# Peptides against a protein of PDB entry 8RAJ: the designs that were tried, part 54

Target 1, 54 residues: chain A of PDB entry 8RAJ
Amino acid sequence: LPAENEDPDKAVVDLHRSPPKTKDPDLTPSGIIAKVKAGDMTQETARELLLAMR

## One batch from the design tools (peptide; made by RFdiffusion4, then SolubleMPNN)

Design b2_p23_7_s2 (from b2_p23_7, 7 letters changed)
Fold by OpenDDE base, seed 2:
Structure b2_p23_7_s2 (fold): chain B 54 residues (1-54), chain A 23 residues (1-23)
Amino acid sequence: as target 1 above (54 residues)
Amino acid sequence: SAEERRKREAEEALEELDRAEAA
């Protein structure tokens, strides 16, 4: 059986790999903070996304 | 506007991140 290499990093939003969609509820300011608190986003990535929304 | 609200919420979220980094 091909081991589905579930790349565990697929859940992390990378600004350089996938441009943020402003209509994604997970990419609202509150959604970004929630992802950081859950460990699903780095503080650095969150900062970059929030700066782009300012 | 919805844009002005998003900008304000982004600024408030940046301030929250800065406080969390300093703790």
Scores: peptide ipSAE 0.568, ipTM 0.902, DockQ to the pose 0.661
Fold by OpenDDE base, seed 5:
Structure b2_p23_7_s2 (fold): chain B 54 residues (1-54), chain A 23 residues (1-23)
Amino acid sequence: as target 1 above (54 residues)
Amino acid sequence: SAEERRKREAEEALEELDRAEAA
């Protein structure tokens, strides 16, 4: 079976590139925390995103 | 509202991050 190339393009949420799409489930508070726990986002980036949502 | 909920969830998530940093 062709190995589905799981494109490891884990969308690095670049704070500068993607305006927080308020509709992106990955940019909800819970989604941000999930990315941090998965090692896909730094705590610093998460803090900045969450502060912007407050 | 959905906005107020998101703001609250963001604050709770910040508190979680602060606790994780202190550990």
Scores: peptide ipSAE 0.569, ipTM 0.903, DockQ to the pose 0.620
Fold by OpenDDE base, seed 1:
Structure b2_p23_7_s2 (fold): chain B 54 residues (1-54), chain A 23 residues (1-23)
Amino acid sequence: as target 1 above (54 residues)
Amino acid sequence: SAEERRKREAEEALEELDRAEAA
């Protein structure tokens, strides 16, 4: 089983360092909302990401 | 276009966040 070493430190998308990859399913509008609902992303970070996609 | 679709989806998601913040 590939240990998805989800390095928890890589889950923090630094908007300034790692622009949202349009191909990352976790960075789709729906994926962002899902992370917020799961408590894995702050509403503020989600807002900034979504505003950048507008 | 795919870009126009993403913009619409982002706007809808922002509206959902605004609703969640007001709750």
Scores: peptide ipSAE 0.569, ipTM 0.902, DockQ to the pose 0.600
Fold by OpenDDE base, seed 3:
Structure b2_p23_7_s2 (fold): chain B 54 residues (1-54), chain A 23 residues (1-23)
Amino acid sequence: as target 1 above (54 residues)
Amino acid sequence: SAEERRKREAEEALEELDRAEAA
């Protein structure tokens, strides 16, 4: 089955599959929090990303 | 610097997540 083209606007950052690129505007701290609030990212994934940024 | 701002914003965002989990 073709990998569902994750809508780039709704791309759930999977740290194991797609390492976070610091240039992705959706991977800013504010962008991460916005994705969690929208239900487009888990709290666990958000925590891992934010911990890597500090 | 941009890096120092990002680190600060990341810490503030972690504190927000911790508060949301405790609720």
Scores: peptide ipSAE 0.569, ipTM 0.902, DockQ to the pose 0.648

Design b2_p23_7_s3 (from b2_p23_7, 9 letters changed)
Fold by OpenDDE base, seed 2:
Structure b2_p23_7_s3 (fold): chain B 54 residues (1-54), chain A 23 residues (1-23)
Amino acid sequence: as target 1 above (54 residues)
Amino acid sequence: MEEERRRREAEEALEELDREEAE
C-alpha cells in the first residue's frame, strides 16, 4: 500500500485559495491561535486571517 | 448574533497574538 506522504506543506492555509470556511474547527479564532502555538502557522498568516474575521 | 460573537473572538485572539509577539 503506498504510504501517502502527506506533504506537511499542505497545512499552509493559502489565503488566496478560498476564504476560510467558517465551519472548519481549525479556522476558528481559537484554532488559529492553537496552530501558531504549535508552529503550524506563522503569526503573519494568523493576523491576516483574524483581521478578515473582524 | 453569530457575526458579533465571531468578531469579538477574533479581537480577543489578535490581542493574544500581540502578547506572544512581545515575548
Scores: peptide ipSAE 0.549, ipTM 0.892, DockQ to the pose 0.615
Fold by OpenDDE base, seed 4:
Formats: C-alpha cells, sequence, structure tokens
Structure b2_p23_7_s3 (fold): chain B 54 residues (1-54), chain A 23 residues (1-23)
C-alpha cells in the first residue's frame, strides 16, 4: 500500500505570520477545535491561534 | 462585520477548549 506521505510540514501554522485571509478550513475556529479533538494539534497551539483571532 | 464574527467564533472556541481541558 503506498503510504500517503501527508507532509506533516503542511500543518505548521507560523504563529508569527499575519493570519492569512485564507478560507483554509483548518484555520477557522471550528477547524482548530476539530484538530485538537483529532489529536492533530495541541491545546496550547490551538489557544495561541484562537487568541490571535480575538 | 467579518472580523467581529471571527472574533466571536474564536471566543466561543476558547470556551470550548477550556471545557475540554477541564475533563
Amino acid sequence: as target 1 above (54 residues)
Amino acid sequence: MEEERRRREAEEALEELDREEAE
């Protein structure tokens, strides 16, 4: 079975980059919470991202 | 309008995150 190399580097949201006006579902508040629930994001990283949107 | 919606959605998501951290 070809291992789908989902490049783990695509999830590195640079917290120092101005939040892109990207309609990236992964950078919505709901998308961030979904990643935490999936274990794909730490609660700390999620908190920092959400605070930057406030 | 869009920024205020995003701010509100982020605040609601922080409150959800605080609940999951307390479990």
Scores: peptide ipSAE 0.551, ipTM 0.892, DockQ to the pose 0.579
Fold by OpenDDE base, seed 1:
Structure b2_p23_7_s3 (fold): chain B 54 residues (1-54), chain A 23 residues (1-23)
Amino acid sequence: as target 1 above (54 residues)
Amino acid sequence: MEEERRRREAEEALEELDREEAE
């Protein structure tokens, strides 16, 4: 079984790019809030992402 | 339908962030 190398390129979500139309659970509104609560995302970054989805 | 749901979920999530920032 190849070890899932978690690519250390956690895709820097380009906040200035249109919100990815990806079914990425991590880029859902609930996934963004979960990352903030986990300390994996800043509140500022989360706010910018959520505003771009509005 | 899906875009309107996502917009609503984003608005609810912004209101959640504003609550967590006020604590």
Scores: peptide ipSAE 0.551, ipTM 0.892, DockQ to the pose 0.585
Fold by OpenDDE base, seed 3:
Structure b2_p23_7_s3 (fold): chain B 54 residues (1-54), chain A 23 residues (1-23)
Amino acid sequence: as target 1 above (54 residues)
Amino acid sequence: MEEERRRREAEEALEELDREEAE
């Protein structure tokens, strides 16, 4: 049985720090929307992240 | 350039999020 333990603790985005210039697909506007659609992110958290990029 | 692109993409994504909340 491949237990892919994807550790849920790796996405502590510090909302008070300017998003690093990370080419992280998970922190792009499109990646945030994709996580909301997948149910992996709340609309509230997505809104806060997107507002910090404005 | 890159920051202005990211700002525009974030604004477009906020408008998409507001549409999904209204459905």
Scores: peptide ipSAE 0.551, ipTM 0.891, DockQ to the pose 0.574

Design b2_p23_7_s4 (from b2_p23_7, 7 letters changed)
Fold by OpenDDE base, seed 5:
Structure b2_p23_7_s4 (fold): chain B 54 residues (1-54), chain A 23 residues (1-23)
Amino acid sequence: as target 1 above (54 residues)
Amino acid sequence: MAEERRRREAEEALEELDRWEAE
């Protein structure tokens, strides 16, 4: 069975690009925390994203 | 309305991350 390697590169929102005002559920605070819990995002990247939303 | 909710949820999520970094 080919494990669908979802490209980890699609989860890396370029923090230097102003977050597109896309209602991406993946860029909600809850979605960020869910990705950290899944191991799909580092705590550091999550912290930087959440600080930009504050 | 949506921005203030997102700000509050981001503050709560940062407090959750700060707990995980302290473990």
Scores: peptide ipSAE 0.591, ipTM 0.906, DockQ to the pose 0.603
Fold by OpenDDE base, seed 2:
Structure b2_p23_7_s4 (fold): chain B 54 residues (1-54), chain A 23 residues (1-23)
Amino acid sequence: as target 1 above (54 residues)
Amino acid sequence: MAEERRRREAEEALEELDRWEAE
């Protein structure tokens, strides 16, 4: 069985590829803040996502 | 109802980001 090297670097939410599906629990306002705190999202990307939800 | 809640939670989260940029 080929070890799928799932390159963890593709978890960058490409803001240009699709509007974030508002049903992803990771894309709630609280989920966005949690990703920033974890270092999994930049503050700038978080700000853009949150502004689109306002 | 759900949209207005999300809008409020997004505003509160933006205020949290503004605090972290000021540190």
Scores: peptide ipSAE 0.593, ipTM 0.906, DockQ to the pose 0.636
Fold by OpenDDE base, seed 1:
Structure b2_p23_7_s4 (fold): chain B 54 residues (1-54), chain A 23 residues (1-23)
Amino acid sequence: as target 1 above (54 residues)
Amino acid sequence: MAEERRRREAEEALEELDRWEAE
């Protein structure tokens, strides 16, 4: 079975290159917190995203 | 309305992160 290519393009939301698309459910405040809890996002990246939404 | 809700939810989420940094 070919190893699931964990697409390395599971977009690290490059905060410097793309403002959070307001339509991405993963970029809701709750979605950001869920990613941090899952270990899929750092607290620092989450903070920067949330600060841009206030 | 949607923006103001998102702003409030973002502030609440920042307060949650601040709690986790203090633990």
Scores: peptide ipSAE 0.595, ipTM 0.906, DockQ to the pose 0.630
Fold by OpenDDE base, seed 4:
Structure b2_p23_7_s4 (fold): chain B 54 residues (1-54), chain A 23 residues (1-23)
Amino acid sequence: as target 1 above (54 residues)
Amino acid sequence: MAEERRRREAEEALEELDRWEAE
């Protein structure tokens, strides 16, 4: 069965990867919260990302 | 200015997460 669509553009926000210097909408506080609401990000990962923005 | 806005928005988003963990 062809593995349908691993969308490689789900930027797995690797916490160990330097935040892309590009305005990644996924690295906005609102974008992070939207991913958590969508089930695309854990609350823990979201917390770590948001803490790094403080 | 942009960093201070992002910091504030991140703080508000953390408070939103804290509310969801308390439910």
Scores: peptide ipSAE 0.594, ipTM 0.906, DockQ to the pose 0.669

Design b2_p23_8_s1 (from b2_p23_8, 8 letters changed)
Fold by OpenDDE base, seed 3:
Structure b2_p23_8_s1 (fold): chain B 54 residues (1-54), chain A 23 residues (1-23)
Amino acid sequence: as target 1 above (54 residues)
Amino acid sequence: WFDLEPDEPAPPSPPKFPPPPPL
């Protein structure tokens, strides 16, 4: 049975890949809404944050 | 942006006191 050549070279994480601009999902309008629905944020705080993003 | 509806229902309107009896 041919040994599965687990090519160890697939672990070259390109260290020069600019960190994905992970738009912090918590700072998106959708993320704020999700926190309110989860009970992790008050509606008033969510409103203030959404207004500050305008 | 969207308007969040208020989380709590508005406090019940104060009971309308019945008008004072006519003198």
Scores: peptide ipSAE 0.165, ipTM 0.547, DockQ to the pose 0.011
Fold by OpenDDE base, seed 5:
Formats: C-alpha cells, sequence, structure tokens
Structure b2_p23_8_s1 (fold): chain B 54 residues (1-54), chain A 23 residues (1-23)
C-alpha cells in the first residue's frame, strides 16, 4: 500500500497568527476610561482598577 | 496613568432637626 503522502504544507501552523490579542479591551486603562465616560463604571471603581495595574 | 477629575463634592448632609419637646 503506498504510504499516504500527508502534504506537510497543510500543517503550516500560521505562526504569524499573532495569538488573538484578546487583551480584554475592558481591562485596559483606555477601556476602563471608556466605561467611565459611558456611565458603565464609577470613577471610584476606575481609580481602584487603575491603581491595581500600577 | 490618567488623572481622573475629582469626584463631585457629596451633597450637604440634611439638617438634623432637634427632637420635639416631650408633652
Amino acid sequence: as target 1 above (54 residues)
Amino acid sequence: WFDLEPDEPAPPSPPKFPPPPPL
């Protein structure tokens, strides 16, 4: 039985697929400030979160 | 680091009325 030539070109793991930067946009300093501006977060909670990132 | 503006000053506490005199 001829060995199935598994085409190694289909296993090009796209190593250039940057892992989805699922940097939760909500947990970035800019995302926190955007939530405060939208009224979805209090200034005090935003201050605490920003302090904890420092 | 972002400077948040200071929170709005809390509304003044309601006036404490003295208890009514006993009858």
Scores: peptide ipSAE 0.152, ipTM 0.545, DockQ to the pose 0.011
Fold by OpenDDE base, seed 2:
Structure b2_p23_8_s1 (fold): chain B 54 residues (1-54), chain A 23 residues (1-23)
Amino acid sequence: as target 1 above (54 residues)
Amino acid sequence: WFDLEPDEPAPPSPPKFPPPPPL
């Protein structure tokens, strides 16, 4: 049975989960900014994430 | 460092105090 049902839409970035040391392109500063520009992330969430990476 | 403009509209500019009366 192909496990083709992991809906990629469930990247619930748990802000309380230590940023996974996974090179998730979606959690890079550039990826966060790209999501905000695409309307896929709020500016508030992006600000919190960018501050937590500093 | 990316300046994300606050999603909230900037608070209204504080009222300009009138200049002090001339002496």
Scores: peptide ipSAE 0.152, ipTM 0.543, DockQ to the pose 0.013
Fold by OpenDDE base, seed 4:
Structure b2_p23_8_s1 (fold): chain B 54 residues (1-54), chain A 23 residues (1-23)
Amino acid sequence: as target 1 above (54 residues)
Amino acid sequence: WFDLEPDEPAPPSPPKFPPPPPL
């Protein structure tokens, strides 16, 4: 039986690695403006979202 | 993806009546 040496080093969850701030790129001010320019968001909705982020 | 159903289309801006001509 070949012992598959599962490298134990891949399981070191670096507890000091800050979870990637999944900055939802869609909820950034730049992402909101991009959606408005693409026609995927109204200017009114974009204004409300930008005001809520201030 | 919150499909915010389009809130009721904002009522069309009232027509800007041109200022009355000077008397």
Scores: peptide ipSAE 0.152, ipTM 0.582, DockQ to the pose 0.013

Design b2_p23_8_s2 (from b2_p23_8, 8 letters changed)
Fold by OpenDDE base, seed 5:
Structure b2_p23_8_s2 (fold): chain B 54 residues (1-54), chain A 23 residues (1-23)
Amino acid sequence: as target 1 above (54 residues)
Amino acid sequence: WFDLEPSEPAPPSPPKFPPPPPL
């Protein structure tokens, strides 16, 4: 099976998707803040995600 | 997951005194 190197940085965070039961490091509060600092996520999207995880 | 520490409990609702009985 070809290892689908799904680049974890390309995970479109769907705000309407049920919080993934997977501990995706990119969906942790720290991962979200890291994406904002990297320019890969808007501050608004990060705010909405953090509120949905609250 | 972000667990927010519980905010301070809401102040107790003021006691509703029953209306005085009719005279």
Scores: peptide ipSAE 0.057, ipTM 0.384, DockQ to the pose 0.012
Fold by OpenDDE base, seed 2:
Structure b2_p23_8_s2 (fold): chain B 54 residues (1-54), chain A 23 residues (1-23)
Amino acid sequence: as target 1 above (54 residues)
Amino acid sequence: WFDLEPSEPAPPSPPKFPPPPPL
């Protein structure tokens, strides 16, 4: 069965979902910052995510 | 630890104009 490449572009960051123990590079502090710099994430959402990781 | 630059301080609340002097 071909592993459906679920398009990584649809990572709806469910803020209420416990950060998956999967090292999602997009949910790392560095990944969040990279998304903000790319314009793919608001600074406010990034702040909330980074605070939730503390 | 990345210090997100403190979000630019919310634009200063528009100056509350003093109530017009009583007539």
Scores: peptide ipSAE 0.131, ipTM 0.531, DockQ to the pose 0.014
Fold by OpenDDE base, seed 3:
Structure b2_p23_8_s2 (fold): chain B 54 residues (1-54), chain A 23 residues (1-23)
Amino acid sequence: as target 1 above (54 residues)
Amino acid sequence: WFDLEPSEPAPPSPPKFPPPPPL
């Protein structure tokens, strides 16, 4: 029985679908705070970012 | 808005050197 090579090319990535407005969780006030608590961001940088979002 | 915990208190100022002895 010939194995039908299912051509993997049917990932029609609709390049015109606007990326979902996934609120970048890292750019939310809560995401910034989470990064500070994780040690991935300084308190100073977090303060500057939070002030710039106001 | 998030109240950042107050920054750790600045390290205590180095002890003032004792005044030089009187000549």
Scores: peptide ipSAE 0.134, ipTM 0.520, DockQ to the pose 0.010
Fold by OpenDDE base, seed 4:
Structure b2_p23_8_s2 (fold): chain B 54 residues (1-54), chain A 23 residues (1-23)
Amino acid sequence: as target 1 above (54 residues)
Amino acid sequence: WFDLEPSEPAPPSPPKFPPPPPL
């Protein structure tokens, strides 16, 4: 007899596990620095963002 | 803590030429 005891609650908990908030790689300190290095962000804006994240 | 090396100062804004005198 195949045990029908795969707890449906584990599948529901995995579906309700909010996808790990894709930390916008652009909002990480490393992502901000990468944008400045690419010329896509000013150093002043990067400084303000990095200060606001502390 | 990344010490942002001071970027080279932005090039000075081009001098605003004074408006030509009225004719």
Scores: peptide ipSAE 0.137, ipTM 0.556, DockQ to the pose 0.013

Design b2_p23_8_s3 (from b2_p23_8, 9 letters changed)
Fold by OpenDDE base, seed 4:
Structure b2_p23_8_s3 (fold): chain B 54 residues (1-54), chain A 23 residues (1-23)
Amino acid sequence: as target 1 above (54 residues)
Amino acid sequence: WFDLEPSEPAPPSKKKRPPPPPK
């Protein structure tokens, strides 16, 4: 039986693949600005969030 | 420093005035 060389490195790479940091697109500076533009966030709240990211 | 141009104040939430009582 051909030893299925399941490349153990693929499993290790998958485990060490940091879960895609689902960068909440809503928490990016661009996402915050988009929410303000859409009227879903106040400018004041957006300012506070943007300052907290520094 | 993004000078966010003052977006027009969000239109005051139109508190739906209760419909006027029927005359």
Scores: peptide ipSAE 0.112, ipTM 0.580, DockQ to the pose 0.017
Fold by OpenDDE base, seed 2:
Structure b2_p23_8_s3 (fold): chain B 54 residues (1-54), chain A 23 residues (1-23)
Amino acid sequence: as target 1 above (54 residues)
Amino acid sequence: WFDLEPSEPAPPSKKKRPPPPPK
């Protein structure tokens, strides 16, 4: 029976795959504004965060 | 640009004035 050469090389986890920059959507200006609008963040906290991004 | 309406000034902390000394 021909040994099916399962090429073991397909399991090369690309160790060089840069972890997806999980841009925390909550730390973007748009995310901050969305949280304030949703009532999940105070206007004061949002102001401080937005000022820190400037 | 998000117009953060100025937060209503925190209600003045009613510092309980000590009751006037009894006469």
Scores: peptide ipSAE 0.121, ipTM 0.559, DockQ to the pose 0.011
Fold by OpenDDE base, seed 3:
Structure b2_p23_8_s3 (fold): chain B 54 residues (1-54), chain A 23 residues (1-23)
Amino acid sequence: as target 1 above (54 residues)
Amino acid sequence: WFDLEPSEPAPPSKKKRPPPPPK
């Protein structure tokens, strides 16, 4: 199998693509859930935030 | 909506023991 020559230039060009405006990872549904699981947010607050994002 | 599994109730915050009365 030909070794996939990872063209090192492709990795560099992808870094210059403006990071997708990662909506504050703390405000994504996944981020909210992660905070609850970590004990950094109450389930009630998480529920309110998730409802507000709908 | 994400159904958050009921987290185990946070252990009851240790009620700060009132300071012992001054002897």
Scores: peptide ipSAE 0.121, ipTM 0.577, DockQ to the pose 0.015
Fold by OpenDDE base, seed 1:
Structure b2_p23_8_s3 (fold): chain B 54 residues (1-54), chain A 23 residues (1-23)
Amino acid sequence: as target 1 above (54 residues)
Amino acid sequence: WFDLEPSEPAPPSKKKRPPPPPK
């Protein structure tokens, strides 16, 4: 049986695909603010987190 | 700059009601 020469170019795993930065939605500035508004986070903690992201 | 509105003051500490006077 002729071995179908599978084009090795199809196996180019795009190694340059940056892993999706699973940005934890809870650690986004918007997520932090939402937690503060919901009463799930103190303003002080939110401030510290936001400053650390900057 | 996030103007975090002042957190509502912590609910007033439930001052434990003094024990009822002995009957």
Scores: peptide ipSAE 0.129, ipTM 0.566, DockQ to the pose 0.013; fails the geometry check

Design b2_p23_8_s4 (from b2_p23_8, 8 letters changed)
Fold by OpenDDE base, seed 5:
Formats: C-alpha cells, structure tokens, sequence
Structure b2_p23_8_s4 (fold): chain B 54 residues (1-54), chain A 23 residues (1-23)
C-alpha cells in the first residue's frame, strides 16, 4: 500500500470555497483545532472556518 | 464547538479623564 504522505502544508484553505464534499480530515472542526494547536493556523482563521461550517 | 479568543488583544480603552472640578 503506497502510504501517500500528502504533505499537509499544501491545503490552501480558500475561505470562499464551499466545504469540499471530500472528508478531508484537515477541514473537519477537529482538524482545524489540531492546526491551531500545532501553530499552523491562527485562532481568527480557525474561528472564521468554524463559523462557515455552521 | 469552542470559542476562540482573538489572537490580538483588544486596543486599550481610551483614558477616561475625570470631569473638571466644579468652579
């Protein structure tokens, strides 16, 4: 099984893009929270994303 | 769901000068 190490750094989160119908674990509320905890996302950007998912 | 605090601290409230003493 090729472990596709999809490089997590290439998810340009377009705030205006309809949430992808793809279960991208990085675009789940839990994935956003994980990026904030890692320092890879600002709290403001995470807030806007979480509000757009509501 | 969790509330994220703003990363930027709110600007300091402008100084409230006390009213001048009555004449």
Amino acid sequence: as target 1 above (54 residues)
Amino acid sequence: WFDLEPDEPAPPSPPVFPPPPPL
Scores: peptide ipSAE 0.141, ipTM 0.532, DockQ to the pose 0.012
Fold by OpenDDE base, seed 2:
Parts: structure tokens; C-alpha cells; sequence
Structure b2_p23_8_s4 (fold): chain B 54 residues (1-54), chain A 23 residues (1-23)
């Protein structure tokens, strides 16, 4: 059975999960800002993430 | 560093109390 149905759109950013040591480009400050601009992330979630990276 | 405006409207400004009358 081909595992072709992991919908990549459900990157639920678990704020309680330690940021994976993988340089997830989506978790960089620039990636977060890009997601907010695309409408894929709320400004509040982006603010919390950016504050947690400081 | 990017200033994200809060998605929620800013809390109402605190009440301005008039200065106490001069003694």
C-alpha cells in the first residue's frame, strides 16, 4: 500500500515540542514571517515562536 | 527582528486621571 497520503499541509507547529535540531526552514525567523505573509500562520503564533527563539 | 502587530486590538488606553487640585 503506497504511503502517499501524509498530507504535508498539517505541519502543526507543536509549540511544546523542542524545535527539531533539523534546520526546518519553516521555523526560521524568515520562514515564520513568510508563513504569516502567506496566511499559513497567525501573527500570535509567529510572535510566540519568535520570542521563544530569543 | 520583525514587529508583528498583535492580531488582537490593543487594550483600551488606561483612564487618564485629572491632576490633583493645587493645595
Amino acid sequence: as target 1 above (54 residues)
Amino acid sequence: WFDLEPDEPAPPSPPVFPPPPPL
Scores: peptide ipSAE 0.146, ipTM 0.549, DockQ to the pose 0.013
Fold by OpenDDE base, seed 3:
Structure b2_p23_8_s4 (fold): chain B 54 residues (1-54), chain A 23 residues (1-23)
Amino acid sequence: as target 1 above (54 residues)
Amino acid sequence: WFDLEPDEPAPPSPPVFPPPPPL
């Protein structure tokens, strides 16, 4: 019984695949502001995060 | 985390939070 030649070509992890730009919506200026508006974040913490992103 | 591509138009100005209510 010939061993099933499992195609070795499926394991070429493209080493040049830039990490997916996961726009974490929670780390956007708009996401931070939405959390403050929802009461899930303090205005102080939001200010610090927005300043750290500048 | 924003990878700022140098050619994307400046992010919209952060919304001005309304002033806290007067105590």
Scores: peptide ipSAE 0.045, ipTM 0.513, DockQ to the pose 0.022
Fold by OpenDDE base, seed 4:
Structure b2_p23_8_s4 (fold): chain B 54 residues (1-54), chain A 23 residues (1-23)
Amino acid sequence: as target 1 above (54 residues)
Amino acid sequence: WFDLEPDEPAPPSPPVFPPPPPL
């Protein structure tokens, strides 16, 4: 007897589950400032990124 | 929406030494 009864409804990955906020610490205002202090980012690039996040 | 905590006061500008007196 073919058991054709695995409900395809359990594979609805809730697309409304907000992607886990990977707190990319590098994309936070504090992470950008930390990169500038470390010399890994220019002040100009940091300013543009901080303005784009407002 | 993060309050920009007040920017850490810019490091004090290096002391401008007065020019040496003319000879």
Scores: peptide ipSAE 0.074, ipTM 0.492, DockQ to the pose 0.013

## One batch from the design tools (peptide; made by RFdiffusion4, then SolubleMPNN)

Design b2_p24_1_s1
Fold by OpenDDE base, seed 5:
Structure b2_p24_1_s1 (fold): chain B 54 residues (1-54), chain A 24 residues (1-24)
Amino acid sequence: as target 1 above (54 residues)
Amino acid sequence: SAEEERRRREEERRRIEEEVERLL
Protein backbone atom coordinates (compact mmCIF):
# COMPACT_ATOMS: atom_id res chain seq x y z
CA LEU B 1 0.00 0.00 0.00
CA PRO B 2 1.52 3.40 -0.93
CA ALA B 3 2.10 5.49 2.23
CA GLU B 4 -0.22 8.52 2.05
CA ASN B 5 2.12 11.48 1.68
CA GLU B 6 0.49 13.84 4.17
CA ASP B 7 1.55 17.17 2.66
CA PRO B 8 3.46 19.02 5.47
CA ASP B 9 2.17 22.36 4.01
CA LYS B 10 -1.47 21.69 5.14
CA ALA B 11 -0.71 22.05 8.88
CA VAL B 12 -2.00 25.65 8.90
CA VAL B 13 -2.84 25.41 12.59
CA ASP B 14 -5.27 28.25 13.35
CA LEU B 15 -3.36 30.52 15.81
CA HIS B 16 -6.63 31.21 17.74
CA ARG B 17 -7.70 27.56 18.19
CA SER B 18 -6.60 25.60 21.26
CA PRO B 19 -3.60 23.57 20.04
CA PRO B 20 -5.01 20.29 18.72
CA LYS B 21 -4.63 17.75 21.54
CA THR B 22 -2.23 15.77 19.37
CA LYS B 23 -2.04 12.47 21.22
CA ASP B 24 1.26 12.20 19.35
CA PRO B 25 4.07 12.78 21.89
CA ASP B 26 6.27 13.88 18.95
CA LEU B 27 4.00 16.91 18.18
CA THR B 28 4.15 18.33 21.73
CA PRO B 29 6.40 21.41 22.30
CA SER B 30 8.80 19.07 24.14
CA GLY B 31 8.66 16.51 21.26
CA ILE B 32 9.38 19.21 18.64
CA ILE B 33 12.34 20.47 20.71
CA ALA B 34 13.60 16.88 21.09
CA LYS B 35 13.43 16.36 17.26
CA VAL B 36 15.42 19.60 16.66
CA LYS B 37 18.08 18.50 19.20
CA ALA B 38 18.25 15.06 17.53
CA GLY B 39 18.67 16.70 14.06
CA ASP B 40 15.37 15.13 12.87
CA MET B 41 13.72 18.58 12.39
CA THR B 42 14.94 21.98 11.15
CA GLN B 43 14.81 24.99 13.51
CA GLU B 44 12.61 26.77 10.92
CA THR B 45 9.97 23.99 10.86
CA ALA B 46 10.10 23.82 14.66
CA ARG B 47 9.60 27.63 14.89
CA GLU B 48 6.59 27.46 12.54
CA LEU B 49 5.02 24.56 14.52
CA LEU B 50 5.65 26.26 17.90
CA LEU B 51 4.21 29.59 16.60
CA ALA B 52 1.13 27.69 15.35
CA MET B 53 0.67 26.27 18.91
CA ARG B 54 0.78 29.80 20.48
CA SER A 1 -11.55 21.13 36.73
CA ALA A 2 -11.95 23.91 34.12
CA GLU A 3 -9.48 25.99 36.22
CA GLU A 4 -6.86 23.17 36.18
CA GLU A 5 -7.28 22.89 32.37
CA ARG A 6 -6.75 26.70 32.02
CA ARG A 7 -3.59 26.51 34.20
CA ARG A 8 -2.24 23.60 32.07
CA ARG A 9 -2.90 25.61 28.84
CA GLU A 10 -1.18 28.71 30.31
CA GLU A 11 1.86 26.61 31.40
CA GLU A 12 2.05 24.99 27.91
CA ARG A 13 1.77 28.45 26.24
CA ARG A 14 4.58 29.76 28.50
CA ARG A 15 6.84 26.79 27.55
CA ILE A 16 6.11 27.43 23.83
CA GLU A 17 6.89 31.18 24.23
CA GLU A 18 10.19 30.48 26.09
CA GLU A 19 11.32 28.08 23.31
CA VAL A 20 10.13 30.36 20.45
CA GLU A 21 12.18 33.19 22.03
CA ARG A 22 15.20 30.80 22.11
CA LEU A 23 14.79 29.77 18.41
CA LEU A 24 14.36 33.46 17.24
Scores: peptide ipSAE 0.163, ipTM 0.653, DockQ to the pose 0.217
Fold by OpenDDE base, seed 4:
Parts: structure tokens; C-alpha cells; sequence
Structure b2_p24_1_s1 (fold): chain B 54 residues (1-54), chain A 24 residues (1-24)
């Protein structure tokens, strides 16, 4: 299995792909927002991930 | 219930949309 990259800044976000069914709390919408607020994720990467989850 | 699950998905979608609008 490709290692679920714990670092979403290294994830190729495909906006045309169905959002991955992750159980990773760090890849949930709430986890992404928490990482941005902590300074552990860029706003751009967070926006791309959140748009892919829409 | 199926209605509670629909409501949770709609609330999650709204939170995503509100955060995307804040990051735009």
C-alpha cells in the first residue's frame, strides 16, 4: 500500500479524484484546519485538500 | 439514522465551504 503520506504538502492532490477514505484524523477537514492553525500546513495545500473533499 | 447521516454530511460540506471561502 502506498504509505498514506502523513505530510499532505507532499500529497499530489487530484481535484478530479474522489476524496480518499482516510481514517487519518490529520486528513479530515477538522484535522486539516487544525494543522493550518498550528502552522504545520500551508493555506494553499489546505484549500486544495478541502476542495478535493467537496 | 439515514437522516442523521445526511445531516452530518451536509454540516461537514458547509464547514469545508466556509473554510474554503475564508482561505480565498
Amino acid sequence: as target 1 above (54 residues)
Amino acid sequence: SAEEERRRREEERRRIEEEVERLL
Scores: peptide ipSAE 0.159, ipTM 0.654, DockQ to the pose 0.291
Fold by OpenDDE base, seed 3:
Structure b2_p24_1_s1 (fold): chain B 54 residues (1-54), chain A 24 residues (1-24)
Amino acid sequence: as target 1 above (54 residues)
Amino acid sequence: SAEEERRRREEERRRIEEEVERLL
């Protein structure tokens, strides 16, 4: 059985790629912060995503 | 305006920085 090790590293937030203009309202800075406050996202994942939007 | 777009990007970056600092 290929363990679907979805390596969290392959959720490629390529920190060197211009942030994909994800039209996903959930991946806006405000949407990420809302998910952390709701407990739906870890603080670490939120930090990485927000840093990739710089 | 290209100046207004730069200002909006700087204000967005600042908001992201202030929230990253609260999440540290």
Scores: peptide ipSAE 0.153, ipTM 0.652, DockQ to the pose 0.153
Fold by OpenDDE base, seed 2:
Structure b2_p24_1_s1 (fold): chain B 54 residues (1-54), chain A 24 residues (1-24)
Amino acid sequence: as target 1 above (54 residues)
Amino acid sequence: SAEEERRRREEERRRIEEEVERLL
């Protein structure tokens, strides 16, 4: 079965209703914050990603 | 319970918002 690589860019994230059920846990606001805390992402990159989700 | 799930989602949202406000 081909793994449907559904394009990560198509998850409309409604932050006001539920933490986004993104298929990629790393692209959730929680996942982004976790990467910053782990040192795997800069605060600046996290800020840009979180702003793009609003 | 559906009410417990709502409370958990609201608490998670609040924690995310508080952390976003620290990063922004």
Scores: peptide ipSAE 0.140, ipTM 0.643, DockQ to the pose 0.531

